# Peptides against a protein of PDB entry 4N78, part 49

Target 1, 186 residues: chain A of PDB entry 4N78
Amino acid sequence: HFQVICRLLGYQGIAVVMEELLKVVKSLLQGTILQYVKTLMEVMPKICRLPRHEYGSPGILEFFHHQLKDIVEYAELKTVCFQNLREVGNAILFCLLIEQSLSLEEVCDLLHAAPFQNILPRVHVKEGERLDAKMKRLESKYAPLHLVPLIERLGTPQQIAIAREGDLLTKERLCCGLSMFEVILT
Target 2, 155 residues: chain B of PDB entry 4N78
Amino acid sequence: MAELQMLLEEEIPGGRRALFDSYTNLERVADYCENNYIQSADKQRALEETKAYTTQSLASVAYLINTLANNVLQMLDIQASQLRRMESSINHISQTVDIHKEKVARREIGILTTNKNTSRTHKIIAPANLERPVRYIRKPIDYTILDDIGHGVKW

## One batch from the design tools (peptide; aimed at target 1 Y11)

Design b2_p21_1_s4 (made by RFdiffusion4, then SolubleMPNN; from b2_p21_1, 10 letters changed)
Fold by OpenDDE base, seed 1:
Structure b2_p21_1_s4 (fold): chain B 186 residues (1-186), chain C 155 residues (1-155), chain A 21 residues (1-21)
Amino acid sequence: as target 1 above (186 residues)
Amino acid sequence: as target 2 above (155 residues)
Amino acid sequence: SIAESLLEEQKRLAEELLREA
């Protein structure tokens, strides 16, 4: 599903969605969640001492339940605050999954473009084969597929310019060194 | 462009007019041949003359049709070439626009990104002083401490 | 060359016909 979303939205659509999600998250955090946290801090017992161990586990639990009774019984906490926290959590997860899906798509694009851009995979050298000879053979095999040199030789100046720009855009991907998710977490 | 214009404005209309004029002239030639045959004392000579005119007329018409046809074909080829050039131009513009849109999109999403901090895995410096694992001496839970809390019958 | 010669001959014949007409 996320892969399909990434394909449909593209970079621009993803950017818009991410920006809006960030706004929503910010609004939730600075608004309702902050207010509830402040309220909770006010009603939190100032002094919560550990009961004596002699009361046993049930007695200790009852003690804490009593001390936190006002918090536990705060109905709005469960219905509103926790719901907002779920929304924030879902937004974060959505952003993570979108970024992961986008990265996969970008990697696939890079792999598909590689033969046309003189990007050769590391060839596994079998025992007894010279790496250099194998690489040279691969280079020779794929040399006719190099798009930019081909267009530079056969194309018009305008076509060459477009090909170079397209090549650059194809090579430059977010997955190479950029993270959106890290921005979301900050 | 000049060639296409010449074909459209001069050569093809001229060829059509020439063909029409040829038709009119051929009718006159036919009338002449008919009258000549009727009036001539030497029918064989008149027949041979008619054959000559017929052959010439056919050759003339064939030439005019061929010339006109070739001009029309040439016109169509030029137009087809122009359309291909226009298509190429449109495609070029479209590609340029798409590249621009992509660049804008990438800038927009780029604002939402940060460099992956290859956080050097801070070597978790194992605290040098491995506090000796306090031997978790499982002190047997003396459950006898709970004997006084329940309704246990003092034996 | 043959095609050109035929074309020239056709043209000549056509011109002669048009002059006689």
Scores: peptide ipSAE 0.026, ipTM 0.654, DockQ to the pose 0.009
OpenDDE base, seeds 2, 3, 4, 5: peptide ipSAE 0.017, 0.015, 0.022, 0.025; ipTM 0.661, 0.648, 0.655, 0.657

Design b2_p21_2 (made by RFdiffusion4; failed a check: the pose's geometry)
Pose (drawn by RFdiffusion4):
Structure b2_p21_2 (pose): chain A 186 residues (1-186), chain B 155 residues (1-155), chain P 21 residues (1-21)
Amino acid sequence: as target 1 above (186 residues)
Amino acid sequence: as target 2 above (155 residues)
Amino acid sequence: STALEEALDTITHTADTLRET
């Protein structure tokens, strides 16, 4: 699903959705969640010590039950507090997962562009062979596929300018050195 | 474009009227052969001149049509090339717009991004100078090696 | 319940050791 969502939305669609999810998280955190956090903070026991081991675990469970009784009995703890938090969590997970799908989408695009952009994988080296001497030979084999230099050789200035722009857009992807989840959290 | 204007404004309309002139002049020439036969004292001579005019009329109508047909074809060939150049230009404009729309979309998501500081190194990196193997040499106990440390006492 | 009692015995014993230190 995320794979399809990334393809259909593109960079502009994903960006607006992320911007809108931030507005939703902001609305919830500064809104209903904040209201309930302030309310439950008063219902909270002012102080609550961690009992020594001596008391024993059953006596500690009894102590936490009494101290947190009002939290445990709070009627809207699930239907509201947990619900709102779940929505915020899902919004964060969507941003993370959608970025991962975009990264996979970008890397595949780049793999198909590599033959037309003079990007060769490492070649096997037998005895008496140097990669330096061989990689340059392989580059000659795929020389007819190097798009930008061919168009600069036979193309019109208009075709050349359009080729340079398109080549730039093809090789520059977010997965090359950029990320979003960090900015989302910040 | 100059050759097209010449075809559209003069040579086609002109060669076309020259055809209309043939329409009117040939009906005159048909009457003249009839009259020249009637006035003619020599019916065989007047027939041979009619034949001459018939053959000439045929050669003329075929020439006028051929000339006009070549002009119409040249016009269509030129117009076909115009559409070929125009499509090429429209395609470049389309590519340019696509590049622009993409730049706008990337700029929009670029706001939500930062550098991912990732690097690549080796599993093991040996030091520039390996530790020299130090030979063992016996030496006596010396109770004076600390005399210069702090407030020493020499003996 | 028994896994929560074991986790509480471990956390309180660690907290008594930290207090003695």

Design b2_p21_2_s1 (made by RFdiffusion4, then SolubleMPNN; from b2_p21_2, 16 letters changed; failed a check: the pose's geometry)
Amino acid sequence: MEELEKELEELTKALDEAEAA

Design b2_p21_2_s2 (made by RFdiffusion4, then SolubleMPNN; from b2_p21_2, 15 letters changed; failed a check: the pose's geometry)
Amino acid sequence: LKEIEEELERFTKLLDELERR

Design b2_p21_2_s3 (made by RFdiffusion4, then SolubleMPNN; from b2_p21_2, 17 letters changed; failed a check: the pose's geometry)
Amino acid sequence: IEELQEQIEKFTKALDEEEKR

Design b2_p21_2_s4 (made by RFdiffusion4, then SolubleMPNN; from b2_p21_2, 17 letters changed; failed a check: the pose's geometry)
Amino acid sequence: LEELQKKLEEFTKKLDEEEKK

Design b2_p21_3 (made by RFdiffusion4)
Pose (drawn by RFdiffusion4):
Structure b2_p21_3 (pose): chain A 186 residues (1-186), chain B 155 residues (1-155), chain P 21 residues (1-21)
Amino acid sequence: as target 1 above (186 residues)
Amino acid sequence: as target 2 above (155 residues)
Amino acid sequence: MESLEKAEELETLLKEALENA
């Protein structure tokens, strides 16, 4: 699903959705969640020590039950507090997961662009062979596929300018050195 | 474009009217052969001149049509090339717009991004100078090696 | 040598993306 969502939305669609999800998280955190946090903070026990081991685990469970009774009995703890928090959590997970799908989409695009952009994988080296001397030879094999230099050789200035802009867009992807989840959290 | 204007404004309309002139001039020439036969004293001579005019009329109508047909074809060939160049230009404009729309989309998501500080190194990196193997040499106990540390006491 | 570095980077990226997938 996320894979399809990434393809259909593109960079502009994903960006707007992320910007809108931030507005939703802001609306919830500064809204209903904040109201209920301030309300439950008063229902909270002003102080609450951690009992020594001596008291034993059954007596510690009893102590936490009494100290947190008002939290345990709060009627809207699930239908409201947990619900709102789940929505915020899902919004964060969407941003993370959608970025991962976008990364996979970008790296596949780059794999297909590599033959036309003079990007060769490492080649096997036998005895008496130097990669330096061999990689250059392989580059000659795929020389007819190097798109930008071919157009600069036979193309019109208009075709050349368009080729340079397209080649730039093809080789520059977010997965090359950029991320978003960090900014989302910040 | 100059050759097209010449075809559209003069050579086609002109060669066309020259065809209309043939329409009117041939009906005169048909009457003249009938009149020249009637006035003619020599019926065989007047028939041979009618034949001459018939053959000449055929050669003329075929020439006028051929000339006009070549012009119409040249016009269509030029117009076909115009559409070829125009499509090429429209495609470049389209590519240019696509590049722009993409730049705008990338600019929009670029706001939500930062550098991912990732690097690549080796599993093990040996030091530039490996530790020298130090030979063991016996030396006596010396109770004076600390005399210069702090407030020593020499003996 | 630059093209090789780029190819290797792409292979790393693909491995990371597949792990995430």

Design b2_p21_3_s1 (made by RFdiffusion4, then SolubleMPNN; from b2_p21_3, 6 letters changed)
Fold by OpenDDE base, seed 5:
Structure b2_p21_3_s1 (fold): chain B 186 residues (1-186), chain C 155 residues (1-155), chain A 21 residues (1-21)
Amino acid sequence: as target 1 above (186 residues)
Amino acid sequence: as target 2 above (155 residues)
Amino acid sequence: MESVEQAERLEELLREALEKA
């Protein structure tokens, strides 16, 4: 699903969705969640000492349950605050999954473009073969596929300009050095 | 442009008119040949003359048809070439627009990105002495370590 | 010029055909 979303939205659509999600998260954090946290801080026992271990685990639990009774019984905490926290969590996960999916798409694009951009993978060398010779052979094999040099030789000035720009746009991807998710976490 | 216009407005219509005129002329030639054959005392000569006119007439019509056909083909080729040029221009504009849109999109998403801190994974220098895998002996968790932490009853 | 040559060739072919007939 996330891959399909990435393909459908593209960079523009993803940017818009991420911006809107950030706004929603900000609104939830600074609004409802903050208010509930403030309220919880006010209701929180000022002095919460550890009970004696002699009460055992059940007694200790009852002690804390009693101390936190007002918080536990606060119905809006479960229905509203926890729901908002879930929404924030879902938004974060959504952003993470979108970035991962986008990175996969970008890697695929880079791999597909590589033969046309003179980007060749390191070839596995069998015993007795020279890496340099294999690489030269590979370069020679794919040389006719180099798009920009081909267009520079055969194309119009306008086509050359477009090819160069397209080549640059193909090479420059977010996955090469940029993180969207890190921005979302800050 | 001038060549196409000449073909459309002058050459092709002119060729069509010439064919029509040729039809009328052929009818006259046919009538002449028929009458000449009937009236001539020398039927052999009249027949030879008819053959000559027939050959000439067929050649002339063939020439007119060929000329007209070539002009039509030339017209179509010019039009096809114009369409290809137009298509190329449209494609160029389309690609330019797409590149522009992509640049805008990348700027927008770029605002939402930060540089990946490639933490230089310090080469974990494998310690020279591979400590023998100490057999994981499940040491029971000594909870007594926590006995001093909290309000425990000091005996 | 090519069309005229083609027409002349056609005329020759027609003449030959008529002579054989």
Scores: peptide ipSAE 0.015, ipTM 0.705, DockQ to the pose 0.005
OpenDDE base, seeds 1, 2, 3, 4: peptide ipSAE 0.016, 0.008, 0.011, 0.013; ipTM 0.701, 0.700, 0.693, 0.706; seed 1 fails the geometry check

Design b2_p21_3_s2 (made by RFdiffusion4, then SolubleMPNN; from b2_p21_3, 7 letters changed)
Fold by OpenDDE base, seed 1:
Structure b2_p21_3_s2 (fold): chain B 186 residues (1-186), chain C 155 residues (1-155), chain A 21 residues (1-21)
Amino acid sequence: as target 1 above (186 residues)
Amino acid sequence: as target 2 above (155 residues)
Amino acid sequence: MESVEEAERLEELLEEALKLA
């Protein structure tokens, strides 16, 4: 699903969705969640000492239940605050999964474009073969597929400009060094 | 452009007019041949003259049709070439717009990104002494140690 | 018979004229 979303939205659509999600998360954190946290801090026992072990596990549990009674009975905490926290969590997960899916799509694009951009994979050298000779053969084999040099030789100035720009856009991808998710976490 | 204009404005209309005029002339020639054959004492000579006019007329019409057809074909070829050029131009504009849109989109999403912290993979310095995995000997949890902590009412 | 031969000759002449055009 996330791959399909990435394909449909493209960079622009993803940017818009991410911006809106960030706004929502910010609103939830600075608004409702902050208010509930403040309220919880006010009702939190100032002194919560560990009961003596002599009371046993049931007695200790009852002690904490009594001390935290106001928090446990705070119905809005479960219905509103935890729901908002789930929404924030879902938003974070959504952003992560979108970035991962986008990275996969970008890698696929790079791999598909590689033969046309003189990007050759490192070939496994069998015992006795020279890496340099094999790479040179590979380069020679794929040389006719190099799009930009081909267009530079045969194309109009306008076509050359478009080809160069297209080549640059194909090579420069977010997955090469940029992270959206890290921005979301700060 | 000049060639197409000449074809459209002069050559093709001129060819059509010539063909129409030829039609009218053919009728006149036919009338002449008929009258000449009727009035001539030498029917064989009149027939040979009619054959000559017929051959000449047919050749002329064939030439006019061929010329007109070639001009129309040439016109269509030029128009097809113009359409191809126009298509190419539109495609180039479209590609330019798409590239621009992509650049804008890249900038927009780029604002939402930061450089990946190349976490210096702390070289997991393998501790020199591979502490032999202490064989987790499942020591049976002696639960009897907990027997004294329970308030068992010694009856 | 003469008229048919004349017609055939006319056709041949027409074909030749068409080849020359």
Scores: peptide ipSAE 0.009, ipTM 0.705, DockQ to the pose 0.004
OpenDDE base, seeds 2, 3, 4, 5: peptide ipSAE 0.009, 0.009, 0.009, 0.008; ipTM 0.711, 0.705, 0.712, 0.703

Design b2_p21_3_s3 (made by RFdiffusion4, then SolubleMPNN; from b2_p21_3, 8 letters changed)
Fold by OpenDDE base, seed 5:
Structure b2_p21_3_s3 (fold): chain B 186 residues (1-186), chain C 155 residues (1-155), chain A 21 residues (1-21)
Amino acid sequence: as target 1 above (186 residues)
Amino acid sequence: as target 2 above (155 residues)
Amino acid sequence: MESVEQWERLEELHREALELA
């Protein structure tokens, strides 16, 4: 699903969605969640010491339950605050999955473009084969596929310009050094 | 452009008119040949003359048709070439627009990105002493330890 | 080449026809 979303939206669509999600998250964090956190801080027991271990786990639990009874019984915490936290969590997860999916798509694009851009994979050399010779053969094999040089030789000035620009755009992908998710976490 | 215009406005219409005129002339020639044959004492000569005129007339028509056909073909070739040029121009514009859109999109998404911190993954130095894989013996979690914890309904 | 020559002959015949008309 996320792959399809990435393909459908493209960079622009993803940017718009991410911006809106950031706004939503910001509004949730700075608004409702902040208010609840402030309220919780106000009602939080000022002194909550660890009870003695002699009370056992049940006694300790009961102690904390009693100390936090007002907080636990606060219905709005469950219905509103936790819901907002879920929404934030979902937004974060969404952003993560979108970025991952986008990165996969970008990598695929780069791999598909590689033969046309004179980017050759490292070839596994069997014992006794010279790496250089194999690479030269590979280069020679794919040389006719080099798009920019081909267009520079056969194309119009406009086509050459477009090809160069397209080549650059193909090479420069987000996955090469940029992260959206890190921005969301900051 | 001038050539196409000449073909459309002058050559092709002119060729059509020429064919039409040729038709009229052929009718006259036919009438002449008929009359000549009827009036001539030498029927053989009249027949030979008719054959000559017929051959000439057919040649003339063939020439006119060929000329017209060639002009039409030339017109079509010019038009086809113009269409190809137009298509190429449209494609170039389209590609330019697409590149522009992509650049805009890249800028927009770029604002939402930061540089990946390549955390130098510390080379996990494999500890020199490969501790023998202790065979993970799945000790069944004895949940009976929890039997005394909680007010479970004593069935 | 043969076709061109044939058309040239037709052109000549056409010209002759125009002179007679």
Scores: peptide ipSAE 0.035, ipTM 0.708, DockQ to the pose 0.005
OpenDDE base, seeds 1, 2, 3, 4: peptide ipSAE 0.008, 0.033, 0.033, 0.010; ipTM 0.692, 0.706, 0.701, 0.692; seed 4 fails the geometry check

Design b2_p21_3_s4 (made by RFdiffusion4, then SolubleMPNN; from b2_p21_3, 8 letters changed)
Fold by OpenDDE base, seed 2:
Parts: structure tokens; C-alpha cells; sequence
Structure b2_p21_3_s4 (fold): chain B 186 residues (1-186), chain C 155 residues (1-155), chain A 21 residues (1-21)
């Protein structure tokens, strides 16, 4: 699903969705959640000391249940506050999964474009083979596929410009060095 | 442009008119040949003359048709070339717009990104000594060791 | 010259057609 969403929305659509989600999260955190946290802090027992171990586990549990009775009985905490926290959590997870899905798509694009952009993987060298010689052979093999140099030789100035810009856009992907999720956590 | 216009406005219509005129002329020639054959005392000569006129007429029509056909083909070729050029221009504009849109989109999403903290992958210097995988010897967890740790009931 | 050749071809075709009729 997230892969499909990424493909459908593209960079622009993802940006819009992320911005709106951030607004929602901010609103929830600074509004409703903050209010509930303040209320909870007010009703929280000022002094909550650890009971003596002599009461045993059941007695200790009852003690804390009694001390936190007002909080536990606060129905809105479960229905509203926890729901809002769930929404925030879901939003965070959504952002994470979108970024991961986008990264995968970008990596695939980079891999597909690589032969046409003179980006060659490091080849495995068997014992006795020179890496440089093998790489040179590989470069020579894929040289005819290099799109930009080909267009520079055969194309019009306009085509060359478009090809260069397209090449740049293909190479410069978010997955190469950028993170959206880190911004969301900030 | 001038060549296409000449073909459309002058050459092709002119060729069509010429064919029509040729038709009328051929009818006159046919009538002449028929009458000449009927009236001539030398039927053989009249027939040979008719053959000559027929051959000439066919040649003329063939020439007119060929000329017209070539002009039409030339017209179509010019139009096809113009369409291809227009298509190329449209494609260029479309690509330019797409690139621009993509750049805008990249900027928009870029605002929502930060540089990945490349945690300096500490070169996991493979410890020179491959610590032999210590065979996980399931030592039974002696829980009694925890008996002295914590506020549990010392029995 | 090409027109005459085409006319001759047409004549030949007509003669062949007449022979078949």
C-alpha cells in the first residue's frame, strides 16, 4: 500500500501529506494531549511512596490502584487521550513507512538508471584478475549506453540541455543523503 | 511553406483540371477517329491513325496522372514532415514543463528533509581475533543468585 | 521518355486484357 501511495502521489503529493500530518500532530500534541497531561499532573498523587515489601505483591498492587484510582476511573483518558496518542503514533509510523517505501522506489530508479549514467557496480574480482582491468572492460562494454554523452554527440542543443537536467534529477534522490523522518522527530 | 501552398493552391488543382480537360479532348478524338474510319475508303490507314491517337492519348493521360500523383505524394510528405516537427516541438515543451514541475516538487519535499546523520560507520574493524563463537552453553539460570539481590522475602 | 514508357506499358496491359477478353 505504501509503495502504491508513493507512486501515486510523487514527491509533491508526499510533501503535502507530510506537511498536513505534521500540522495534525502538532495540533494534537500542543492541544488535547497537553491539556490531558496537565490535568493528569494535577490529579497525580503528590506523594507516592513505594509501599513496604511486607504487603506482598497483591497489597502493593492494591495500594497503587488506590492511589491512582482517580486516574484509572477517568474515562476520557482512555477514550480521548489514548486515542490521540494512537493517532500521533500512527502518523509517525505512516511517515516512517512512507519514507522507507520512497527510499526503496528511489533505489530501484537509481539501479535502473545506473547503466545509462556510467555508474557501474564494483565487480567481484577472482584471484589473479586485476580489478582495474575488469572495470575498464565493463566501462567499455556499457559506454554505448551512456545517454548524456550520446545525446551530446547526436542531439540538438535543446535535447542536450534536457538530457543533462534529466540526468541530474535522476541522480539526485532523497535516499542518497536526506531523511524526512528525522525532521518529523524533531 | 511556399512549396506546400503552391502544391495545394496551384499544382494539384491544376492537375485535376488538366485531367478533366483531357477527358473532354479524348472524347473529341474518339469521335474523330470513329467518323474518320466510317468515311475513309482506306480502312487500314484509318485504323493505324486511330491507334496512333490512342497511344498518344494514353501517354498523355498517364503523364497527367503520374504528375498529379507525385504532387499529391509530395504534398503529403511535406505535411508529414511538418507534423513531425510540430510533435518534436510539443514534446520539447512538455519535457521542459515536466522538468520544471519536478524541480518544484523536489524543493517542496526538500524542505521536509534533513541530512542523514551518516553515523560514521565506525569501520567495524573486524577484531583481528575472530573470537571463536563461544558455544552458547545453556547454563541453567541459577535463580538463587538473585535471592540476595532485591527486597524479596528471604525465606 | 518515362511517360512514353508508361504509355507503352499501359498499351501492353491493354493488349493483354483484350487477349483475355
Amino acid sequence: as target 1 above (186 residues)
Amino acid sequence: as target 2 above (155 residues)
Amino acid sequence: MKSVEEAERLEELLEEALKLA
Scores: peptide ipSAE 0.015, ipTM 0.708, DockQ to the pose 0.005
OpenDDE base, seeds 1, 3, 4, 5: peptide ipSAE 0.009, 0.010, 0.014, 0.009; ipTM 0.699, 0.702, 0.706, 0.705; seed 3 fails the geometry check

Design b2_p21_4 (made by RFdiffusion4)
Pose (drawn by RFdiffusion4):
Structure b2_p21_4 (pose): chain A 186 residues (1-186), chain B 155 residues (1-155), chain P 21 residues (1-21)
Amino acid sequence: as target 1 above (186 residues)
Amino acid sequence: as target 2 above (155 residues)
Amino acid sequence: SHEVSLVKPLSTFEEGREERE
């Protein structure tokens, strides 16, 4: 699903959705969640030690039950507090997962562009062979496929300018050195 | 464009009217052969001149049509090339717009991004100079090596 | 001396980063 969502939305669609999810998270954190955090903070026990081991675990469980009774009995703890937090969590997961799908989408695009952009994989080296001497030979084999230099050789100035722009867009992808989840959290 | 204007404004309309002139002149020439036969004292001679005019009328109508047909074809060939150049120009405009729309989309998501500081190195990196193997040499105990450290006492 | 940065400068996204900064 995320793979399809990335393809149909594109950069502009994904960006707007992320910007809108930030507004939703902001609305919840500074809204209903904040209201209930302030309310439950007063219902909280003002102080609460951690009992020594001596008391034993059954006596510690009893102690936490009494100290946190008002939190355990709070009627809207699930239907509201947990629900709102779940929505915020899902919004964060969407941003993370959608960026991962975009990264997979970009890397595949780049793999198909490599033949037309003079990008060769490492070649096997037998005895008496130097990659320096061989990679250059392989580059000659795929020389007719190098798009930008061919258009600069036979193309019109208009075709050349359009080729340079398109070549730039093809080789520059977010997965080459950019990320978003960090900015989302920040 | 100059050749097209010449075809559309003069040579086609002109060659066209020259055809209409043939329409009117030939009906005169048909009457003249009839009259020249009637007035003719020599019926055989007048028939041979009618035949001459008939053959000439045929050669003329075929020439006028051929000339006009070549002009119409040249016009269509030129117009076909115009559409070919125009489509090429429209395609470039389209590619240009697509590049622009993509730049706008990438600018929009670029706001939500930062550098991912990732690097690549080796599993093991040996030091520039490996440790020299130090030979063992026996030397006595020396109770003076600390004399210069702090407030020593010499013996 | 053996470390190689994989981060590539991406000009098409740089304008959006400047706007954010």

Design b2_p21_4_s1 (made by RFdiffusion4, then SolubleMPNN; from b2_p21_4, 9 letters changed)
Fold by OpenDDE base, seed 4:
Structure b2_p21_4_s1 (fold): chain B 186 residues (1-186), chain C 155 residues (1-155), chain A 21 residues (1-21)
Amino acid sequence: as target 1 above (186 residues)
Amino acid sequence: as target 2 above (155 residues)
Amino acid sequence: GFVVSLVKELPVFKPGMEERE
């Protein structure tokens, strides 16, 4: 599903969606969540001593449950605050999955374009073959596929310009050095 | 342009008119030949005359048809060439627009990106200002990094 | 005479006329 979304939206659509999600997340964090956090801080017991280990895990849990009973029973916390947190979580997850899907698409595009861009695959040298000879064979094999040189030789100036720009756009992908998710987390 | 105009406005219409006129004339000639043969006392002479008129008429019509056909073909070739040129121009414009749109889109998404820290240790320096010019790090995309990822997808 | 005139009005194929057009 995310792959389809990435293909459908393209870079522009993804950017728009990401921007809107960031706005929503910011609004949720600075608005309702912040208010709930402030309220919780006010109601938080001033002194919550660690119960004696002798009470065991169940006893300790009961102790904390009792100390936080008013907070746990706060209806608005369970309904509104947690819902907002879920929304934030979903938004973050969505962004992550979109970025991952986009990266996969970009990698596939790069791989498919490589033979046409004078990018040779890593040569696995079989035992007994000279690396140099194999490289020369590969170069010769893929030489006719080099798109930009071919168009430079046979095409019009306009076609050459378009080919060069297209080649550049094909090479310059986000997956090569850029991350959106890190920005989202900040 | 001048040649196409001449073909469309003068040569082809003229050829069509000539052919139509010839048709009318040929019908009259045929009628004459038939009547002449029936009425003539010298059937051999009438036959020879009919043969002569038939041969001439056929040659003339063949010439007219050939000329008209050639003119039409020439017209079509010129028009086809014009259409191809127009198509090429439209395609070029379309490609230019698409490239431009893609560049704009990439700029927009680029604002939402930061450089991947390849080094584990580098503190996520929160890019402070969102407005940092999308440094298109034209780093030569070392596609070798992708070699390890791509080998798994057997398409 | 009329038929002869009609036939004469038909364009005569002249082999050399193809070059001038």
Scores: peptide ipSAE 0.072, ipTM 0.572, DockQ to the pose 0.004
OpenDDE base, seeds 1, 2, 3, 5: peptide ipSAE 0.066, 0.032, 0.023, 0.030; ipTM 0.574, 0.564, 0.552, 0.574

